# Peptides against a protein of PDB entry 5EIB: the designs that were tried, part 273

Target 1, 366 residues: chain A of PDB entry 5EIB
Amino acid sequence: VDLEPGTMDSVRSGPFGQIFRPDNFVFGQSGAGNNWAKGHYTEGAELVDSVLDVVRKESESCDCLQGFQLTHSLGGGTGSGMGTLLISKIREEYPDRIMNTFSVMPSPKVSDTVVEPYNATLSVHQLVENTDETYCIDNEALYDICFRTLKLTTPTYGDLNHLVSATMSGVTTCLRFPGQLNADLRKLAVNMVPFPRLHFFMPGFAPLTSRGSQQYRALTVPELTQQMFDSKNMMAACDPRHGRYLTVAAIFRGRMSMKEVDEQMLNVQNKNSSYFVEWIPNNVKTAVCDIPPRGLKMSATFIGNSTAIQELFKRISEQFTAMFRRKAFLHWYTGEGMDEMEFTEAESNMNDLVSEYQQYQDATAD
Target 2, 366 residues: chain A of PDB entry 5EIB as posed
Amino acid sequence: VDLEPGTMDSVRSGPFGQIFRPDNFVFGQSGAGNNWAKGHYTEGAELVDSVLDVVRKESESCDCLQGFQLTHSLGGGTGSGMGTLLISKIREEYPDRIMNTFSVMPSPKVSDTVVEPYNATLSVHQLVENTDETYSIDNEALYDICFRTLKLTTPTYGDLNHLVSATMSGVTTCLRFPGQLNADLRKLAVNMVPFPRLHFFMPGFAPLTSRGSQQYRALTVPELTQQMFDSKNMMAACDPRHGRYLTVAAIFRGRMSMKEVDEQMLNVQNKNSSYFVEWIPNNVKTAVCDIPPRGLKMSATFIGNSTAIQELFKRISEQFTAMFRRKAFLHWYTGEGMDEMEFTEAESNMNDLVSEYQQYQDATAD

## One batch from the design tools (peptide; made by RFdiffusion4, then SolubleMPNN)

Design b2_p25_5_s2 (from b2_p25_5, 12 letters changed)
Fold by OpenDDE base, seed 4:
Structure b2_p25_5_s2 (fold): chain B 366 residues (1-366), chain A 25 residues (1-25)
Amino acid sequence: as target 1 above (366 residues)
Amino acid sequence: MPPKRKPAPLYGRVPLTFSLPLTQA
């Protein structure tokens, strides 16, 4: 789905274009112009019914519909505005199904789009209410990984999207391979989300490898475990040491000892016990899948529900507030039928979410 | 005042009893 045709033509002409049904390419002509309101109320609203017709048709063809997975950006107009409209409409029609998102957070290091803080804040407001689980894939973190860790002097969208694809492949391992932990979306939510609003995950991946680096370093289970918990391996620009883990899932891939994995996972928890909440028993879950990622002998994927995710929301909120106080570009949104109150409600709800994470960070066992 | 108890989680993991830090007024 896109409000521009060129992205669909790129997917259709790409090496995997043939895996998608031609009729499942739904696209507009005008785009959203990086405006959430165009995506949500105008251009996106004109296209949403055509998308819902495809969603219904594909849902009816499922033997067992678990839920939906959306991949979208929060900085643009289409992914943010139309993506959140689509989530709302799917939630209205399928209230008993899981809504999962891969939400790409904007960064000034990656994009010069000045209005990204508005699009992100308006999107986060919708995601708090209408999703069950959201993977925060932060362009800030992806850029910093490419530049600092991978030593890429000029990170490309191809380099960022390689990290995204590795992470998405990792977190979906349990859904794609029978007999794993979190084998369905509902079980993932039950394991990861103790409180409904606190469903924003920091993903992480080890080993971090560039597409051009043939250096498939065979990591050990201890090295994978240590890297997976390193803040430098997080795909969200948050330091886990500034917060506390509510819940963790670790997905190991490749041929390894389950005993060694359990020992290393226990060791990392014990060494970092101050960074876990003590009042959620058995809050770390581990899975091992014998099937490695393509090109790797072993990998580890991290899913953290951490109160440190508030650092990401604070960054967006600070950028939002600096623009909104000046009423910068508001006429572009209000001209598409938005009220200034929707900005204030979205800012308030995101700040309430930050406050809620902080309250759980500071909570002790009685 | 006793610390405000947070609501019980809706999904699969019930916390042990926990106290919220008193928000310093």
Scores: peptide ipSAE 0.025, ipTM 0.380, DockQ to the pose 0.034
Fold by OpenDDE base, seed 1:
Structure b2_p25_5_s2 (fold): chain B 366 residues (1-366), chain A 25 residues (1-25)
Amino acid sequence: as target 1 above (366 residues)
Amino acid sequence: MPPKRKPAPLYGRVPLTFSLPLTQA
């Protein structure tokens, strides 16, 4: 789905364009112009019914519909505005299904789009209310991983999207391969989300290795476990050491000892015990899939629900506030039928979310 | 002031510690 045709042509002409049904390409002509309001109230609202018709058709073809997964950017107009409109409409029609998102957070290191803080804040407001689980994929963290860890001097969108794809493949492993516990979207949500509004996850993927070091790196369970808990390996630009983990999931892939995985996962929890809430029992979950990702002998994917995620929302809120106090560019949104109150409500709800994370960070077992 | 006391989690915990067998293709 896009409000621009050129994105769909790029997907269709890509190496995997043939995996998508031609009838499932729904696109506009005008684009959103990086405006959330165009995505949500005008251009996106004109296209949403055509998307919902495809969603219904694909949902009816499912033997067992678990829920929906949206991949979108919060900095743009289409992914943010139309994406959140779609989430709302799908939630209204399928209230008993899981809504999962892979939400790409904007960064000034990656994009010069001045209105990204508005689009992100307006999107987060919708995601707080209408999603069950949201993977926060922060372009700032992705850029920093590419530059610092992967030793890419000039990270590209291709390099960032490679990290995103590896992470998405990792977190969906339990959904795509048969397991003893039949992991599903609902079980993931029940495990990861102790409080309904606190459903924003920090993902991470291991191994991350620079091209020059790949030949010299052994892949071991201890190294994967150590890397996936490293603050520099988080795909959200927050430091887990500044908060507390409410819940964690780790998904290992490849042929490895379950015993060694359990030992290493216990060791890393014990080493980092100060960074976990003591009042949620069994708050770390581990899965092992014997099928490695393509081109690796083994991998580990991290999912963290941490109160440190508030650092990401604070960054967006600070950028939002700096623009909104000046009423900068507001006429672009109000011209699409938005009220200035919708900005204030979105800012308030994001600040409430930050406050909720802080309350649970400061909570004791007593 | 933030609540100093343990909040109760709203959701239970389902076991996710398991091995997924190789699908023999």
Scores: peptide ipSAE 0.027, ipTM 0.466, DockQ to the pose 0.026
Fold by OpenDDE base, seed 5:
Structure b2_p25_5_s2 (fold): chain B 366 residues (1-366), chain A 25 residues (1-25)
Amino acid sequence: as target 1 above (366 residues)
Amino acid sequence: MPPKRKPAPLYGRVPLTFSLPLTQA
């Protein structure tokens, strides 16, 4: 789905464009112009019913519909505005189905789009209410991984999107391959989300290795485990050492010893025990799939529900507040039928979410 | 602020720990 035809043509002509049904390409003509309100109330609202017809058709063709997965950017107008409109409409029609998102968070290091903090804040307000699971993929963190860890001097959108694709492949492993415990979207939500509003995940992928060091790096379970819990390997721009893990999932892929995985996962929990809440029993889950990713002998994917994710929301809130106090560009949103009240409601709900994460961080065992 | 008491997790956790049987090559 897109509000611009040229983006759809790029997907269709891409190396995987043929995996999608032609009739499942739904697109507009005018684009959202990086405006959430165009995506949500005008251009996106004109297109949403045609997308819902496709969603309904695909849902009816499923033997067992678990839920929906949306991939979108929160900085743009289409991914943010129309993406959150679609989430709302799908939630209305399928209230008992899991809503999962891969939400790309904006960064001033990656994009010069001045209104990204508005689009992100308005989107987060919708995601808090209408999603069950949200993977926070932060362009700030992706850029820093590319530059610092991968040693890319000039990170490209291709390099960032490679990390996104590796993460998405990792977190969906349990859905795509058989396991002793058939993982589904609902089981993932039940394990990862102890409190309904606190469903924003910090993902990570290992191994991440620079081209210059690939030949010198062994791929071992200890090294994967150590890298997966490293703050520099998080795909959300927050330090897990500034918060506490409510829940963690680790998804290993490749032929490895289950005993070694369990030993390393116990060791990393013990080493990082101060960064876990003591009041959620069995708060780390481990999955092993014998099928490695293409081009790797083994990998690990991290999913963290951490109270440190509040650093990401604080960054967006600070940027939002600095623009909103000046009424900068508000006429672009109000001209599409938005009220200034919706900005203040979205800001308030995001600040409430930050306060909730802090409350659970500070919660002690009675 | 007084230490806020433990909020009880709303959802019972299902084990996600699984291994595939190592297919002996």
Scores: peptide ipSAE 0.031, ipTM 0.576, DockQ to the pose 0.025
Fold by OpenDDE base, seed 3:
Structure b2_p25_5_s2 (fold): chain B 366 residues (1-366), chain A 25 residues (1-25)
Amino acid sequence: as target 1 above (366 residues)
Amino acid sequence: MPPKRKPAPLYGRVPLTFSLPLTQA
């Protein structure tokens, strides 16, 4: 789905374009112009019914519909505005199904789009209410991983999207291969989300290795575990050491000892015990899948629900507030039928979410 | 400040450690 045809042509001409049914390419002509309100109230609203018809058709063809997975950006108008419109409409029609998102957070290190803080804040407001699970994929963290860890001097969107795809493949492992830990979207939500509004995850993938170091790196369970819990390996731009893990899931892939995985996962929890809440028992979950990802002997995918995610929301809120106090570009949004009150409501709800994460961070064992 | 009573997690965590059976390729 896009508000521009060119993205669909790129997907269709891509190496996997033939796996998608031609009738499932729904697209507009005008685009959103990086405006959330165009995506949500005008251009996106004109297209949403055509998307919902496809969603219904594909849902009816499912033997067991678990829920929906959306991949979108929060900085652009289509992914943010139309993406959140689709989430709300799907939630209205399928209230008992899991809504899962891979939400790409904007960064001024990656994009010069001035209105990204508005699009992100307005999107987060919708995601708080209408999603069950949101993987926060921060373009800042992806850039930093590409530059610092992968040693890419000039990271491209292709390099960032490679990290996203590896992570998406990792977190969906339990959905694609038979097993009991997080084997469905609902079980993942039950294990990862202790409180409904606190459903924003920091993902991570291991191994991440620079091309120059690939031949020298041992792929071992200890190395995967150590990298997966490294603050520099988080795909959300927050430091887990500034918060506390409410919940963690680790998905290992490849032929490895379950005993060695359990030992390393226990060791990393014990070493990092100060960074876990003591009042959620068994707050780390570990899965092992014997099937490695393509081109690797083994991998680990991290899913963290941490109160440190508030650093990401604070960054967006600070940028939002600095623009909104100046009434910068508001006429672009209000001209599409959006109320100025929706900005203040979205800002308030995001600040409430930050306050909720802080409250649970500070909660001691009674 | 009075100790803030921890809200109980809304959903019971499934304590499942399991090896995924090999899907026969």
Scores: peptide ipSAE 0.030, ipTM 0.581, DockQ to the pose 0.025; fails the geometry check

Design b2_p25_5_s3 (from b2_p25_5, 10 letters changed)
Fold by OpenDDE base, seed 5:
Order: C-alpha cells, then structure tokens, then sequence
Structure b2_p25_5_s3 (fold): chain B 366 residues (1-366), chain A 25 residues (1-25)
C-alpha cells in the first residue's frame, strides 16, 4: 500500500515484485507529502476502504489467521498516517487478532524531513493503543551500525534496508519454521509483553561483520551471543545498560549445540543480571532453528523488551516539543481536518509510556 | 497564539532511491 504510484511501480519492477498479487497493490495518486494528517484523515482515508477490502479477502483465504504484520515508516506521511489508520481499522474489524508492526523510527542523521517528530509522535500514540507487538527499527541505530560496526563510510538506504530485512527474517523465524518457541504471534506476545502498553521491542541481529573482517571472524555460539547482547548491536537507538530487560527472546539459526546455546544464554544472563528485572521469572526465552539464513552458517536474532527504549521516545518527544512550542507547521496538519488537541494527547500518551517504563525499571521484588 | 512560522520549503522527500548515501549532518 502507498499513497504514491511510483513506489508501487518500484516494488512491482523489483526482484520480488512478482511474489505479490497484482490486485493487492493498492495505491493513491497524490501522496501524503510527509504529513501524517494527509495519511490519516484525507488522502489515506479515501484509500483505506480499498485496502480493507483486500485485507478481508486475504484474511478469508487464510486457513488459520493469526494476525497482521505492518511494515511502515513513522517519519513519512503514508507509513505513519495511513499506516496507523489501517492499524486502527483492522483492529476494529479483527479485535481478537494480533497486530504486529515493524516501525521504522525517524532520525535527523538520516532524513531532512523537518516534520518527522510530529509524524512519529502521532504514530506512537496510535501504536500504543492499537498494536500488540512493535519492533522499533531506528534509522539512527541502523546508520550507526552501518558506519561503526559494518565500516561503511557512506551508508545508503540499501544498507539500512538490508539490516531491516535481516532483522525481519530473524524475528519471523519462529513463525516460518515449525517446532519453535514462539511458533505463533500470540505466543510471542504472551512471552514478550508482560504489560499491554509495554510492547515496543529492541531488535538485534548477529553476526554483523565488516567486509574487511569477515575472513578473520569465526561464527561461534559465544560470539553470536556476545554480539547479540552488545549495546552497539541494538537496532533501536537506546543503551540497554541504561534500563532493564522485562523480557528477551533469542532466536538462533543454523546447526549448533543446544547445550552450548543454553550455556552461553545462561552465562550472558548471569553476567548481565543487573540489566534484567528480577520479578519476572524465566523472562529470557531461547529458540534454535536448524535452518541457517541464506549465506550464513549460523545467526542469532535478538528481541528485547527493555525499559531503556524510553530513550528513543524521549528523543522523539524532545524534538516534538521543540517544534510544537513554536507551532511550526501545525497549519499543515490542522488544514487536513486534524485538531491541535490531538498533538497534545499524543505527546501526553508518549510521556506516560516513558513514565511507565521508568516505573517498571525502578520496581523491585517485594 | 504565536504566529505560525511560514514553513521553509520542505526539502524534497529523501528519494527512497536505494543508492543515495545518507550524509551525516
């Protein structure tokens, strides 16, 4: 789905364009112009029913519908505004199904779109209420991984999107291969989300190796485990050492010793015990799939529910507040039928979410 | 209400052209 035809033409002409049904390409003509309100109230609202008709048809064709997965950007107008409208409408029609998102967080290092803090804040407000699971994929963290870890001097959107695709492939491993720990979206939510509003995940993928060091790096379970828990390997721009893990899932792929995985996962928990809440028993889950990703002998994918994710929301909130106090660009949103009150509600809800994460960070076992 | 600051021209959509270097500011 897009509000611009050119994006759909790019997908359709791409190496995988033929995997999608032609009738499942729903697109507008006008675009959202990087405005969440255009995506949510005007241009996106005109298109949403046509998308819902496709969603219904595909849902009816499922043998066992678990839920929905949305991939979107929170900085743009279409992904943010129309994406959250779709989430709301799908949630209304399918309240018993899991809503999962891969939400790309904006960064000033990656985009010159001045209104991204508004689009992100308005989107987070919707995601807090209408999603069950959200993978926070931060463009800042992706850029930093590309530059610092992968040693790419000039990271591209292709490089960032490669990390996104690796992460998406990793976190969906349990859904695609039977016999795994988190074999369905609901079981993943039950294992990862102890509190309904605290459903924002820090993803990570290992191995991440620079081209210059690939020849010298052994792929071992200890190295995968160590890299997966490294703060520099998080695809959300927050340091897990500044918070506490509520829950963790580790998804190993490839032929490896289950015993070695269990030993390394126990070792990393014990070494980092101060960074886990003590009042959630068995909060680390491990899965091993014997099928490696294409081109690797083994990999590990990390999913962390950490109170440190509040750093990401604080960054967005600070940027939002600095713009909103100036009433910068507000007329672009209000001109699309949006109320200025919705900005203050979205800011409030995001600040409440930050406060909730802090409360659970500071909570002790009685 | 403080005067609505006239938008500076929205710098064009970062073309999602897969190949453009992301320049760190």
Amino acid sequence: as target 1 above (366 residues)
Amino acid sequence: APPLVKPAPLYGRLPLTFSRPITAA
Scores: peptide ipSAE 0.006, ipTM 0.298, DockQ to the pose 0.021
Fold by OpenDDE base, seed 1:
Structure b2_p25_5_s3 (fold): chain B 366 residues (1-366), chain A 25 residues (1-25)
Amino acid sequence: as target 1 above (366 residues)
Amino acid sequence: APPLVKPAPLYGRLPLTFSRPITAA
């Protein structure tokens, strides 16, 4: 789905374009112009019914529909505005199904779009209410991984999207290979989300290695475990050492010892015990799939629900507030039928979310 | 097998751009 036709043509001409049904390409002509309100109230609202017709048709073809997975950006107009409209409409029609998102967070390091703080804040407001699980994929963290860890001098969107694809493949492993701990979306939500609004995850993937270091690095369970808990390996731009993990899932892939995995997972929890809440028992879950990812002998994917994710929302809120106090570009949103009050409501709800994370960070067992 | 090091992206080789300064409206 897109409000621009050219993106669909790029997907169709891609190496995997033939895996998608032609009828499942729903697109507009005008685009959203990086405006959330165009995505949500005008251009996106004109297209949403055509998308819902496809969603219904594909849902009816499922023997056992678990839920939905949306991949979108929060900085643009289509992914943010139309994406959140679509989430709302799907939630209304399928209230008993899981809504999962891969939400790409905007960064000043990666985008030239000045209105991204508005689009992101308005999107987060919708995601808090209408998703069950949201993987926060921060373009800043992806850029920093590419530059610092992968030693890419000039990261590209293709570099960032490679990390995203590896992470998405990792977190969906349990869905694609039955018999695992988190074999369905609902069970993942039950294991990862102790509080309904606190469903924003920090993903990570191991192994990440520079081209120059590939030949010198072993792939071992200890090295995967150590890397996946490293703050520099988080794909959300927050430091888990500045917060506490509510819950963690680790998904190992490849032929390895279950005993070695359990030992290393216990060791890393003990080493990092100060960064976990003590009042959620058995809050670390581990899965092992014997099927490795393509081109690797083994991997580990990390999913963290941490109160440190508030750093990401604070960054967006600070940028939002700096624009909104000046009423910068507001007429572009209000001109699409949006009320100025909705900006204040979205800012408030995101600040409430930050406060909730802080409350659970500071909570004791007593 | 080597660690996850970029296969050359087939698509999306767009350079990353920096955000423009938020100019006063």
Scores: peptide ipSAE 0.009, ipTM 0.271, DockQ to the pose 0.013
Fold by OpenDDE base, seed 4:
Structure b2_p25_5_s3 (fold): chain B 366 residues (1-366), chain A 25 residues (1-25)
Amino acid sequence: as target 1 above (366 residues)
Amino acid sequence: APPLVKPAPLYGRLPLTFSRPITAA
């Protein structure tokens, strides 16, 4: 789905264009112009019914529909505005199904789009209420990984999208392969989301290495475990050491000892015990899948529900507040039928979410 | 097996739209 045809043509002409049904390409002509309100109330609202017709048809073809997975950006108008409209409409029709998102957070290091803080804040407001699980994929973190870890002097969207694809492949491993942790989307939510609003995940991946460095290094379970918990491998631009983990899932892929995985996972928890809440028992889940990613012998994917995710929301909130206090570009949104009150409600709800994360960070076992 | 390094395009060249340099740094 897109409000611009060029993205759909690129997917269709791509090497995997044939895996998608032609009728499942739903697109507009005008685009959202990086405006959330165009995506949510105008251009996106005109297209949403055509998308819902496809969603219904594909849902009816499923033997056992677990839920939905949306991949979208929060900085643009289409992914943010139309994406959140689509989530709301799907939730109205399928209230018993899991809504999972891969939400790409904007960064000034990656885009010069001045209104991204508005689009992101308005989107987060919708995601708090209308998703069950949201993987925060931060373009800030992706850029920093490409530049600092992968030693790419000039990162490209192709380089960022590779990290996204590796992360998405990692977190969906238990859904796609028979593993010891038969996780459906609902079981993932039960294991990862102790409080309904606190469903924003910090994903991470190991191994990440530059070309020419460690190309022949043997990957070990201890190295994967250590790298997976390293803040430099997090796909969200927050430091886990500035918060506490509510819940963690670790997904190992490849042929390895389950015993060695359990020993290393226990060791990393014990070494980092100050970064876990003590009042959630058994808050770390581990899965092993014998099927490695393509081109790797083994990998580890991290899913963290951490109170440190508030650093990401604070960054967006600070940028939002600096623009909104000046009423900068508000006429672009109000001209599409939005009220200024919706900006204030979205800012308030995101600040409440930050306060909730801080409360649980500071909570002690009674 | 090599670690996750700068992609060879897994499935051919990404369209130029998805391979453009990030210029904001």
Scores: peptide ipSAE 0.008, ipTM 0.296, DockQ to the pose 0.013
Fold by OpenDDE base, seed 3:
Structure b2_p25_5_s3 (fold): chain B 366 residues (1-366), chain A 25 residues (1-25)
Amino acid sequence: as target 1 above (366 residues)
Amino acid sequence: APPLVKPAPLYGRLPLTFSRPITAA
C-alpha cells in the first residue's frame, strides 16, 4: 500500500515482486507529502476502503487468522497517517485479532523531514491504543549499527532495510515454525506485554559482522548471546542500561545445543540482573529453531520490552514540543481537517506512556 | 552524517542476499 504509484512499480520489479498478488497492490496518485493529516484524513482516507477490501479478502482466505502485521514509517505521511488509519479501521473490524507493527522511528540525524516529530507523535498516540505489539525500529540506531558495528562508511537505506528484514525474519520465526515458544502472535503478546499500553519492543539481531571480520568470526552461542544483549546491538535508540527489562524473548536459529543456549541465557541474565525487574518471574523466554536463516549457520533475534524505551519517546516529545510551541507547520495539518487538539492529546498520551514506563522502572517487589 | 537518501520504499521482499551481506554467510 502506498499513496504514490512509483513505489508499487519498484516492488513489482523487485526480486520478490512476484510473491504478491497484483490485486493486492493498492496505491494512490497523490502522496501524503510527509503530512500525517493527509495520510489520515484526506488522501489516505480516500484509499483506505480499497485497502480494507483487500484485507478482508486476504483474511477470508486464511485457514486461521491470528492477526495483522503492519510495516510502516512514523516519519512519513503515508506510513504514519494512512498506516495508523488502517490500524484503527482493522482494529474496529477485527477487535479480537492481534495487531502487530514494525514501526520505523524517525531521527533528525538520518532524515531531513522537519515535520517528523509531529508525524511520529500522532502515530504513537494511535499505536498506544490500537496495537498489541510494536517493534520500535529507530533509523538512528540502524545507522549507528551500520557505521559502528558493520563498518559501513556510508550507510544506505538499503543497509538499514537489511537489518530490518533480518529482524523481521527473526521475530517471525516462531510464527513460521509451529511448536516453538511464541508460536502465535497472541502467545507472543502474553509473554512480552505484562501491561497493555507497554507493548513497545526493542528488537535486535545477531550475528552482525563487518565484511572485514567475517572470515575470522566464529558463530557460537556465547557470541550470539553476548552480541544480542549488547546495548550497541539494539535497533531502538535507547540504552537498556538506563532502564529495566520487563520482559525479553530470544529466538535462536540453527543447529545448536539447547543446553548451551539455556546456560548462556542464564549467564547473561545473571550478569545483567540489575537491568531486569525482579517482580516479573520468568520474564526471559528463549526459543530455538533448528532451521537457520539463509546464508547463516546460526542467528539470534532479541525482543526486549524495556522501560528504557521511554528515552525514544522523550526524544520525540522534546522535538514535538519545540515545534508545537512555535506553531510551526500546523496549518499543513489543520488544513487537511485535523483539529489542533489532537496534537495536545497525542503529546499528553505519549507523556503518560513515558510516566508509566518510569513508574514500572521504579517499582519494587512488595 | 550525509543525509541518507530515502530510496523509494521497496515493498517487495528485498533479496535476503543483498550484494552486501550485513550478516556473514
Scores: peptide ipSAE 0.000, ipTM 0.345, DockQ to the pose 0.020

